Peptides against a protein of PDB entry 3S8F. Designs and how they scored, part 78

Target 1, 157 residues: chain A of PDB entry 3S8F
Amino acid sequence: VLTLFVAVPSLMTAFTVAASLEFAGRLRGGRGLFGWIRALPWDNPAFVAPVLGLLGFIPGGAGGIVNASFTLDYVVHNTAWVPGHFHLQVASLVTLTAMGSLYWLLPNLTGKPISDAQRRLGLAVVWLWFLGMMIMAVGLHWAGLLNVPRRAYIAQV
Target 2, 166 residues: chain B of PDB entry 3S8F
Amino acid sequence: DEHKAHKAILAYEKGWLAFSLAMLFVFIALIAYTLATHTAGVIPAGKLERVDPTTVRQEGPWADPAQAVVQTGPNQYTVYVLAFAFGYQPNPIEVPQGAEIVFKITSPDVIHGFHVEGTNINVEVLPGEVSTVRYTFKRPGEYRIICNQYCGLGHQNMFGTIVVKE

## One batch from the design tools (peptide; made by RFdiffusion4, then SolubleMPNN)

Design b2_p13_4_s1 (from b2_p13_4, 6 letters changed)
Fold by OpenDDE base, seed 2:
Structure b2_p13_4_s1 (fold): chain B 157 residues (1-157), chain C 166 residues (1-166), chain A 13 residues (1-13)
Amino acid sequence: as target 1 above (157 residues)
Amino acid sequence: as target 2 above (166 residues)
Amino acid sequence: FLLKLREELEEIF
């Protein structure tokens, strides 16, 4: 009950963030239904990281509703599905947001901008992290649906 | 111009809110469709049943593993299972193919899992409560019971077996 | 996708 209740304000927050991104993109010269996305600063790891986190949070949030549903939870509970959900929520959204925040924080704390090489490396790290998390999450969710148990080192499937 | 900015933001928010509502209905519809077309069935939880974990090993239907499998009808059985640190009893559990099996599972010590691989049987077992699961094994063979809830140092080795006989 | 998912689930459960 609580999870389903929290889902509503969470969705509102997510869509508000999306609206803010659209507004920012349009202010940067983006036009059309999707042109604003391209206008966003994709060359900045401090921006890319949390946005990728948000993208990972979408399927994770949907999974939260599944996990809170009695009939569906019976299928996924204590299977590899659950770690898959956690890695989307924590290892994607939270971790990538933290990574992005560091790319903003460290230059400000030191008073020195990051070099172009550091920026490119940061982008590579963030994208590779996201890719790895998506692969792992898909794998864990799939394994969970195949009844691979959580907290076990072996399975019959 | 704050007013122009405000109007622009509101327009985008309204669009995204409309999208959110649409997606909500899509998700509800998808869930409903999945449930409506799912034929594996949902095993309903039994009525709340309590037991004293301190005496469950000494008296009652869980006390004797040899009497754990009780025929309740022509093709119906009740199996009284204990999940404990670190195993299951009886072990193996022997049941006929095609029979309706009602598992009554409890624990004398800590919380355990009862996950039967190859089936949709997956419940947590709490001391003081009886978990009830109804299942019919259509295929003969051995089904492994695995503990999927951490229960101590021997958790990883906590296994049981259900033998389904023709 | 849902039909495939159902088929996979029915094989296991």
Scores: peptide ipSAE 0.016, ipTM 0.756, DockQ to the pose 0.016
Fold by OpenDDE base, seed 3:
Structure b2_p13_4_s1 (fold): chain B 157 residues (1-157), chain C 166 residues (1-166), chain A 13 residues (1-13)
Amino acid sequence: as target 1 above (157 residues)
Amino acid sequence: as target 2 above (166 residues)
Amino acid sequence: FLLKLREELEEIF
C-alpha cells in the first residue's frame, strides 16, 4: 500500500495539467462537462502532440502499477509487455511532447510562422505517430500476455 | 481578473486532485481484489540463495550435467540448471510428466534469461544468485527454453529444451 | 484495467 503512494506526485502533476487544459478550454468558450475539450486548439500541432502523448501516458501509467507489483510483474517481466509499456511512456508522451515543442520552438527561433501547409503536415505527423504507437503498444501488450518474450526473434505463438 | 483566474484554476486543481486520490485508492483496491481472487502467475518467493559463479562449474550440484536432475521425493525433482553463454546445461532437461519440478538456475558468467515456452516459467538468472522456480508439467512433450535477457553476440541462438516424458 | 487483466490471466493459466 505504501509503495503505491510513490504515484502521488505523478498523479498530482498529471491532474494539474488536466486542470490547466480544462481551464483553457473553458476560457475558449467550452461549456459543460466535456465541451471544454472540443474548445481546445486541435488545429495546432504544438498542442495536439503533447495532448496525444498524455492520452498514451494514461494506460502506460496504469501499466506501471502492474510492473511495480511483484506478483503481477512476474507475468509480464521480460515479455513484449515491457517494451509496450515504455513505448507508451517514452515513444509516445516524451517523443510527442518533443515534437510539439519543436512546432512551437522552430517558428519562434526563426521568427517565421509556419505555413498552413506545414501546420496540416504537422497535424498529420503527430496523429499518424500516435496511431502507430497505439497499434504497436496494444500489440506488444497483447503479445506479452501471450508469453511472447522480449529480446527474442521467435515465440511459440 | 488575474485573481479570479487563479481562484478558478485552484478550484479545478482541487477537484482533479481529489479525483486522483480517489483513483489511487481504487487502484489499490483493484490490486488487492485481483490478488485475493486470482492466483495465476503467483509463485511463492523463496529465500535468496547465493553461489560462487567462479566455482559453480567445478564443484557442487551444477558441476555435472548427468547429475543435474535429482529426485527428492516420489514425484518430486530438483533440477540444477546452468545458463551460460550461450546455452543451457543440462540440455535437454528430462523430467517426468506430472512430477513437481523445482528448478535451481544460476549462471557462471553473465545475466541470462530462463523463459520456458508454454509455461509461466520466466526468470532472470544472475551470476552469484540461484533462481528457484517450481512447476509441474501436465503435458508430455518438448518445451523450449529461451534466453530473454541480452547476454552477448550469441544471445539470439541461446536455446534449451525440456523434455517431459510420460 | 486490472479486472480485465485478471480475466486475461485466467484464460492463459
Scores: peptide ipSAE 0.018, ipTM 0.784, DockQ to the pose 0.019
Fold by OpenDDE base, seed 1:
Structure b2_p13_4_s1 (fold): chain B 157 residues (1-157), chain C 166 residues (1-166), chain A 13 residues (1-13)
Amino acid sequence: as target 1 above (157 residues)
Amino acid sequence: as target 2 above (166 residues)
Amino acid sequence: FLLKLREELEEIF
C-alpha cells in the first residue's frame, strides 16, 4: 500500500497543470465551475495538442498505479494492458506535446506565422490523433483484461 | 492586487492538491477492496529460488524432461519446466485433472514468458531464478503456453502445450 | 546551426 505513495508527485504535477489551465481560462473570461474550459484557446493547435495529451495521460496515470501494485500487476502484466498504458503515456502525451511544441516553435523560428488553413489542418490532425489513440488504448486495455498476451499474435479470447 | 492574486492561485493549487490526494486514497481503497474480496485471483509471491543457468540443463530437476513431472503427494505434483530459445520442455506437459500443480520454471538462456491460455498463469522466467506458480486444472484438455516476453528471432513461434488428462 | 535551420525551414514553409 505504501508503494502507491510514489504516485503523489505525479498527481501533484498533473493537477498543478490543471490548476494553471483553470486559472488561464478564468483570466480569459471563463465563468462558473466549468466555463473556464470553453474560454481556453481551442483554436490553437499548439495549445490543443498538449492538453489532449494531458487528458489521455489521466487514465494512463491511473493505470500506472495499477501497474505499480504487486497484486493488481499480476492481472495485467505482460498483457495487452501494458502497451495500452504506454500508448496513453508516450504516444498520447509525449507525442502530442511534441506536436504542439512544433506548432509553437516553427512560427517562432521562421518568423512566419502559420496560415489559417495550416492552423485548421493542425487542429484536425491533433484531434484525429487523439481520437485514434483513445480508441486503440481502450481496445488494448480491454484486451488486456481479457488476458490477451503482450508480444503475441495469438489469443484464445 | 498582487497579493490577492497570489492567494487566489494558492487556493486553487491547494484545492487540486487535495483532489490529487483524494484520488490517491480512492486508488488505494480500490486496491485494498480488490485484495480483500478477490483473493482467489491473487497469487502470492513465493520465496526467491535461484539456479545456475549454465548447468541447469546438465544436472538437477530440469535436466531430464522425462522426469520433469514429480508427484509430491496425493493429487499433488511439481513440474520442472525449462523455457528456452525457442520452446518449452517438457512439451507437452502432462498433468492430471484436479491435481494441484506446482510449476517450477526457469531459463537456461534469456528471459522468457510463461503465459498459459485459459488460466491466470502468467509469469516472466528469468535465467538464474525459478518462477513458482501453483495451479489446479479443473477441466481436461490442452492449454497453450505462450511466450509473452521478447526472447529473440524465434519469439513469435515459441509455444508449449499443457495436456490435462482425466 | 539554428540560423541554418531557420533558413532551411523558411524555404520549406
Scores: peptide ipSAE 0.000, ipTM 0.775, DockQ to the pose 0.013
Fold by OpenDDE base, seed 5:
Structure b2_p13_4_s1 (fold): chain B 157 residues (1-157), chain C 166 residues (1-166), chain A 13 residues (1-13)
Amino acid sequence: as target 1 above (157 residues)
Amino acid sequence: as target 2 above (166 residues)
Amino acid sequence: FLLKLREELEEIF
C-alpha cells in the first residue's frame, strides 16, 4: 500500500523532470518530437549521469510495483529479482545522481572547471557504470524469474 | 517573457501527461504479462495460524521429528517442519511421490526461509507463526531446502532435504 | 564549515 502510494508522486516528479528536459532541449535549439533530446548537453557528465540514473529508475520503478503486488511478489520475493530491483534504484539512480552531483559540485566549489580530459573520463565512467549496471540488473531479474534464491550461494539453475 | 515561458512549459507538460498515461497502460500490460507467464502453480496462502515459539520444541506436533509426517488421508500428508538455527527438522523429510503434502512450518528462534529447489515452494518462516504450503511432488528424488532469509552466522550452510519416494 | 571546506578543496583540486 505504501509503495503504491509513493509511486504516484514519484511518477509525477519523473514526468515533470522529463518536461523540464524537453523545455531545456528546445531552448538549446532542439526541434520536433525528439530533436530536443539530441540538443541536451550529452557532453557533460554532470548531466549525463543523473539522466542515465533516471532511465534506469524507470524499469526499477515498474519493478517496485511488481514487488508491492501481493500476487506478483509471491513469484519474485526472496529471489535474485529483489537485488536486481535494488541495483536499479540505489546503484543506478542514487549512485549516478551522486556522481553527477559531484561533477557539478566540485568545479563550482573550487571555482576550477574540469579539464577536457577529466570530462571525457567522467563520461566514460558514467556510461560504463550504467551499462554494467543494466547488464547486472537484467541478469538478476532474469535469474529471479528462474527462481534463483536471494541470500544463497547456490541454485539449481 | 516569463509568461510566455510558462505557457510553453504548460504545453510540454500536457504532452508528457499524455505520455504518462500511455506508460501507465504499458506498465499494466507488463504486470499482466508477468501474471500470465509466471504465476502458474502458485501455492495459495494458508490461514494464519499462531504458535508459541518458546514451547514448540517441547510440546505439540513439532516436538518429535519421528512424528512429524502425519498421514491425513490415503494420498495426503501433513509435515510439521521446524526451521531453526541452523537447519531443518525433520531432516530428511520423507514423503511419497504423488501425494498431496501440506507443510506446516514454524521456527523456535528467528526468521528463516524455506525454499525448496525444483519447486515453487518459497516462504518465510516466522517464530510464532505457522506457514502452510501445499505441494505434490511428481518426481521422486531429493529436493534441497535452502534458507533464503538471513538468520545468523550459519545461514549460508542451513540446508535440508526432502526425499520423495516412489 | 562549508567555507572552510571550500578553501581546503581549492588547495587540493
Scores: peptide ipSAE 0.000, ipTM 0.748, DockQ to the pose 0.013

Design b2_p13_4_s2 (from b2_p13_4, 5 letters changed)
Fold by OpenDDE base, seed 5:
Structure b2_p13_4_s2 (fold): chain B 157 residues (1-157), chain C 166 residues (1-166), chain A 13 residues (1-13)
Amino acid sequence: as target 1 above (157 residues)
Amino acid sequence: as target 2 above (166 residues)
Amino acid sequence: FMLKLREELEKIF
């Protein structure tokens, strides 16, 4: 019940953020239905990181609804599905947001912009992190559906 | 300028609201898909039953492992299982193939898991509460019971066995 | 504290 309750404001927030991104993209010269996406500052790890986190949060949020469903939770509870969900929410959204925040915060605190090399490295780190997290999360969800138990080092599958 | 900006934002928000509604349907569809493909053979939850965890080892149907398997009908058994730190009782659990088995599982100490490999039996076991699970083993052999809820230092080694006899 | 932190960060970065 609580999960479903908090899902509503979370969804509202998510789509509000998306609307803000569209607006920002259009201000940056993006046109058309999808052109605004390309116009966003994808060269800035401080931007890319939290956005990738948000993307990972979408399936994680959907999974949260599954976990909160009595009948569906019976299938996935205490299986590898659960840590898969956690990694999307915490290790993806929270962690990437933290990373992105640092890429913005430190330069602003010190008054020193990051070098181009640091920027490129940051982008690489963020994208690799996201990719790895998605692979792991998909694997964990899949394993969970195959009844691989949580908190056990062995399984029949 | 600010007013114009607000109007523009509102227009984009309307679009995203439409998208939001569409996504809700997608999520519902995904839930439906999950239900259709992965809920076959779901074991219904039993009635809530309480026991005293402090006396469950001393008296009652869980007290004697030798009496844990009770035939309740020609092809029906009730098995009274204790999950404890760190194992299961009785161990092994011996049941006949093709019989309807009603597991009544409780704990004398802390929360444990009862996950039977090769089956859809997967329940948490709480002290003071009896978990009831119904299952019919179609194949003879050994089925491993795994504790999938952290219960202490020996959690990772907490296993049991169900032996299904022809 | 925040000012001091900034100062220290400026030394590192």
Scores: peptide ipSAE 0.012, ipTM 0.747, DockQ to the pose 0.013
Fold by OpenDDE base, seed 2:
Structure b2_p13_4_s2 (fold): chain B 157 residues (1-157), chain C 166 residues (1-166), chain A 13 residues (1-13)
Amino acid sequence: as target 1 above (157 residues)
Amino acid sequence: as target 2 above (166 residues)
Amino acid sequence: FMLKLREELEKIF
C-alpha cells in the first residue's frame, strides 16, 4: 500500500524533472519535440551522470510497482529479480547522482576546473558504469523470471 | 520575463503530466493483461494459522517426520514440513505424481525460505506461523528445496528434496 | 519486454 502510494508523488517528481530538462534544453536553443535533448550539456559528466541515473530509475520504478503487487510479487520475491531492482535504484540512480555531484563539488572545493582529459575520462566512466548496470540489471531480472533464487549460489535453471 | 518563463514551464509540465497519466493507464493495462493470462498459476494465501515454535517438534503433526505425509483424499495429501537450521524435514518428501499437495510449513527456530525449484512454490517460513502452499506435481522426479532467506552460518547449505513418484 | 515476461511466466505457472 505504501509503495503504491509513494509511486504517485515519485512519478510526479520524475516528470517535473523531465519538464525542467526540456525547459533548459529549449533555453539552450533546442527546438522541436526532441531537439531540446540534444541541446543539453552532454559534454559535462556532472550532467550526464544523474541523467543516466534517471534513465535507469524508470524501469526500476516500474519494477517497484511489480514488487508491490501481491500476485506478481509471488513470482519475483526472493529471486534474482529483487537484486536487479535494487541495482537499478541504488547502483544506477543514487550512485550516478553521487558521481555527478562529485564532478561539480570537487572543482568548487579546490577552486580549480577539471582538465579536458579528466572531463573525457569522467564521461567514459559514467557511460561505462551505466552500460554495465543495464547489462547486469537485464540479466538479474531475466534470471529472476527464470526462478533463480536470491541468496543461493546454485540453481537448477 | 518571469511571466513568460512561468507560462513556458507550465506548458511543459502539463504535457508531461498528460504523458504520465497515459503511461499509468498503459502500465495498469499491461499488468491486468499479464494477470488475466496467468491467473491459473496463482496460489492464494492460506488462512492465518499459528503454532507454538517451542513445542512444534514434540507434539502435533510436525513432530514425527514418518507421519508428515497425510492422505486427506483419494488424490489429496497434506505434508507437514519443518524448516530448521539447517535443513528440512521430512527429507526427502515423497509424494505421488498428479496428486494435490497441501504443504503446511513452519519453523522451530528462525525465519527460513521454502523455494521449490522448478515450481512456483516460494514462501517465507516464520516461527509461530504456518505457511500453506497448494501444488500439484505434474512431472515425476526430484525437486530441490532451497532456502532463499538468510538464516545463519549454514544458510548456503540448507537444502531439501521432494521426490515425486509415478 | 512484456512478451518475454509472458513467456517466462508461462514456464512458471
Scores: peptide ipSAE 0.015, ipTM 0.752, DockQ to the pose 0.017
Fold by OpenDDE base, seed 1:
Structure b2_p13_4_s2 (fold): chain B 157 residues (1-157), chain C 166 residues (1-166), chain A 13 residues (1-13)
Amino acid sequence: as target 1 above (157 residues)
Amino acid sequence: as target 2 above (166 residues)
Amino acid sequence: FMLKLREELEKIF
């Protein structure tokens, strides 16, 4: 049980970021309990990408706690559950953050702002990426719970 | 104005920290509940047993596949299994239905997996260590052993079979 | 290096 306290720093970091987003949304005119979400700059792929990554990271983090538990890890270890976890953590958060950073970095490096068409395309790419990752992650976690082995092309179920 | 803003930010941060802590407790509670109510699905860790991977093929209980299945009591067996690149021995592993089987699994070469389909047997096999798994097969038939840990070029073809006899 | 990188990126975008 005490091993699970390793999750505290990660949770603190995650929710600090969430708090910052809430504050930013409220500064942008968001009102109410959830109205601040709509006030965030969802038209900017540099913002949307890492935020979507964070959203994927939430269930991934929960899974991390499961994976860190000796008793529960026996259920999921070396099953499709594990790559499902990885894809949420790396292919979602890290990758989307990298994508988002490029949408910020390139205009700043070149001094040339992205066109509206590029912006819209970027948004489409980021959202499609996120959607695909969520579908895959859910599938992998589900398969893992059905005892589908990791690193194998054969499964009974 | 700056002071008020700072206090507001701190309040939000404290709120989220409280939430994070609450979630931690939820997860801990879930684990505790699962452990308390679903003990049959949890295999406790055994004692660490070590072997010399360089000699395990030459001497000891893993050396002869024909002697790998040892009856240790009434309806109780120990099976000494080697996972190697790229297969298992003995193969097939023949055991009686309804018997309590203790698998003692080790590797002479690299890390392998030992995943038995249709069961909850799923362990990593490390050279120099013995993985111990206890299981009782209730249904006769063939159970496939799958290596779920990358072990080299032939990893994808590394399979074994457990034959449960009536 | 950064100047060169900028120049190359300007060609692409």
Scores: peptide ipSAE 0.005, ipTM 0.774, DockQ to the pose 0.013
Fold by OpenDDE base, seed 3:
Structure b2_p13_4_s2 (fold): chain B 157 residues (1-157), chain C 166 residues (1-166), chain A 13 residues (1-13)
Amino acid sequence: as target 1 above (157 residues)
Amino acid sequence: as target 2 above (166 residues)
Amino acid sequence: FMLKLREELEKIF
């Protein structure tokens, strides 16, 4: 029980970000329990990318609790579950955040705003990346539960 | 205006933090419930057992593959398995159906995996340590052992077989 | 979600 309290700082950080998003959405005219979500700038790839990363991070973080549990880790360790987990953490959150950062950074460094075409392309890239990562991650987690090993080219299933 | 904004943010933060703490306890409770009501088919050893990887091939219970399967009771066996680059010893491992099998697995060289298909047996094998797993095969047949920890150039071809006899 | 998670974990054990 005490070991799982290690997750508290991470949860505090994550939900502070969520609080900031809610506040921002409400400032943008969003109302109600969920209206603030729609009010967020979903037309900006610099915003969408890290938010999609956060969405992927939620199940990944939950999986972290599983992986940190001795008895549960025995079930998933060295199976396809593990790469499924870190693809949510690294290849989704970290990578999408990096992508989003670039969409902000490059225009600022060059002093040139992105064109509408570039913006649309950016949105397509981050959404396709997220979709692909979610499909792969779900597949890997499922395969892991079906006892597909990692670091092996064959499996019984 | 800034003060009002900060107060609003703080209120949202408190709400989300309360939610996060609640979820933490839900996760803990869920794990506890699962462990209390369900069990895995494999029972690991409770204590760490050490061996000398430099002599494990020469002396002791892992030295002779012909003596690797030891009957410890009427329906109980201990199997001393070596995982090495690049295979398993003995190979095949022959055990009776329905018997309680205790696998004692170690490595003379590098870290390997011991993943038995069709079972929940899946452990890392470290040189100098003995991995212990207990399992009962209910169905006769062949079970493939897969190395799921990278161990060198021949890793992809490192397989073993457990033959469960009626 | 938590109920579903419980169900899935119960299937594993």
Scores: peptide ipSAE 0.012, ipTM 0.775, DockQ to the pose 0.023

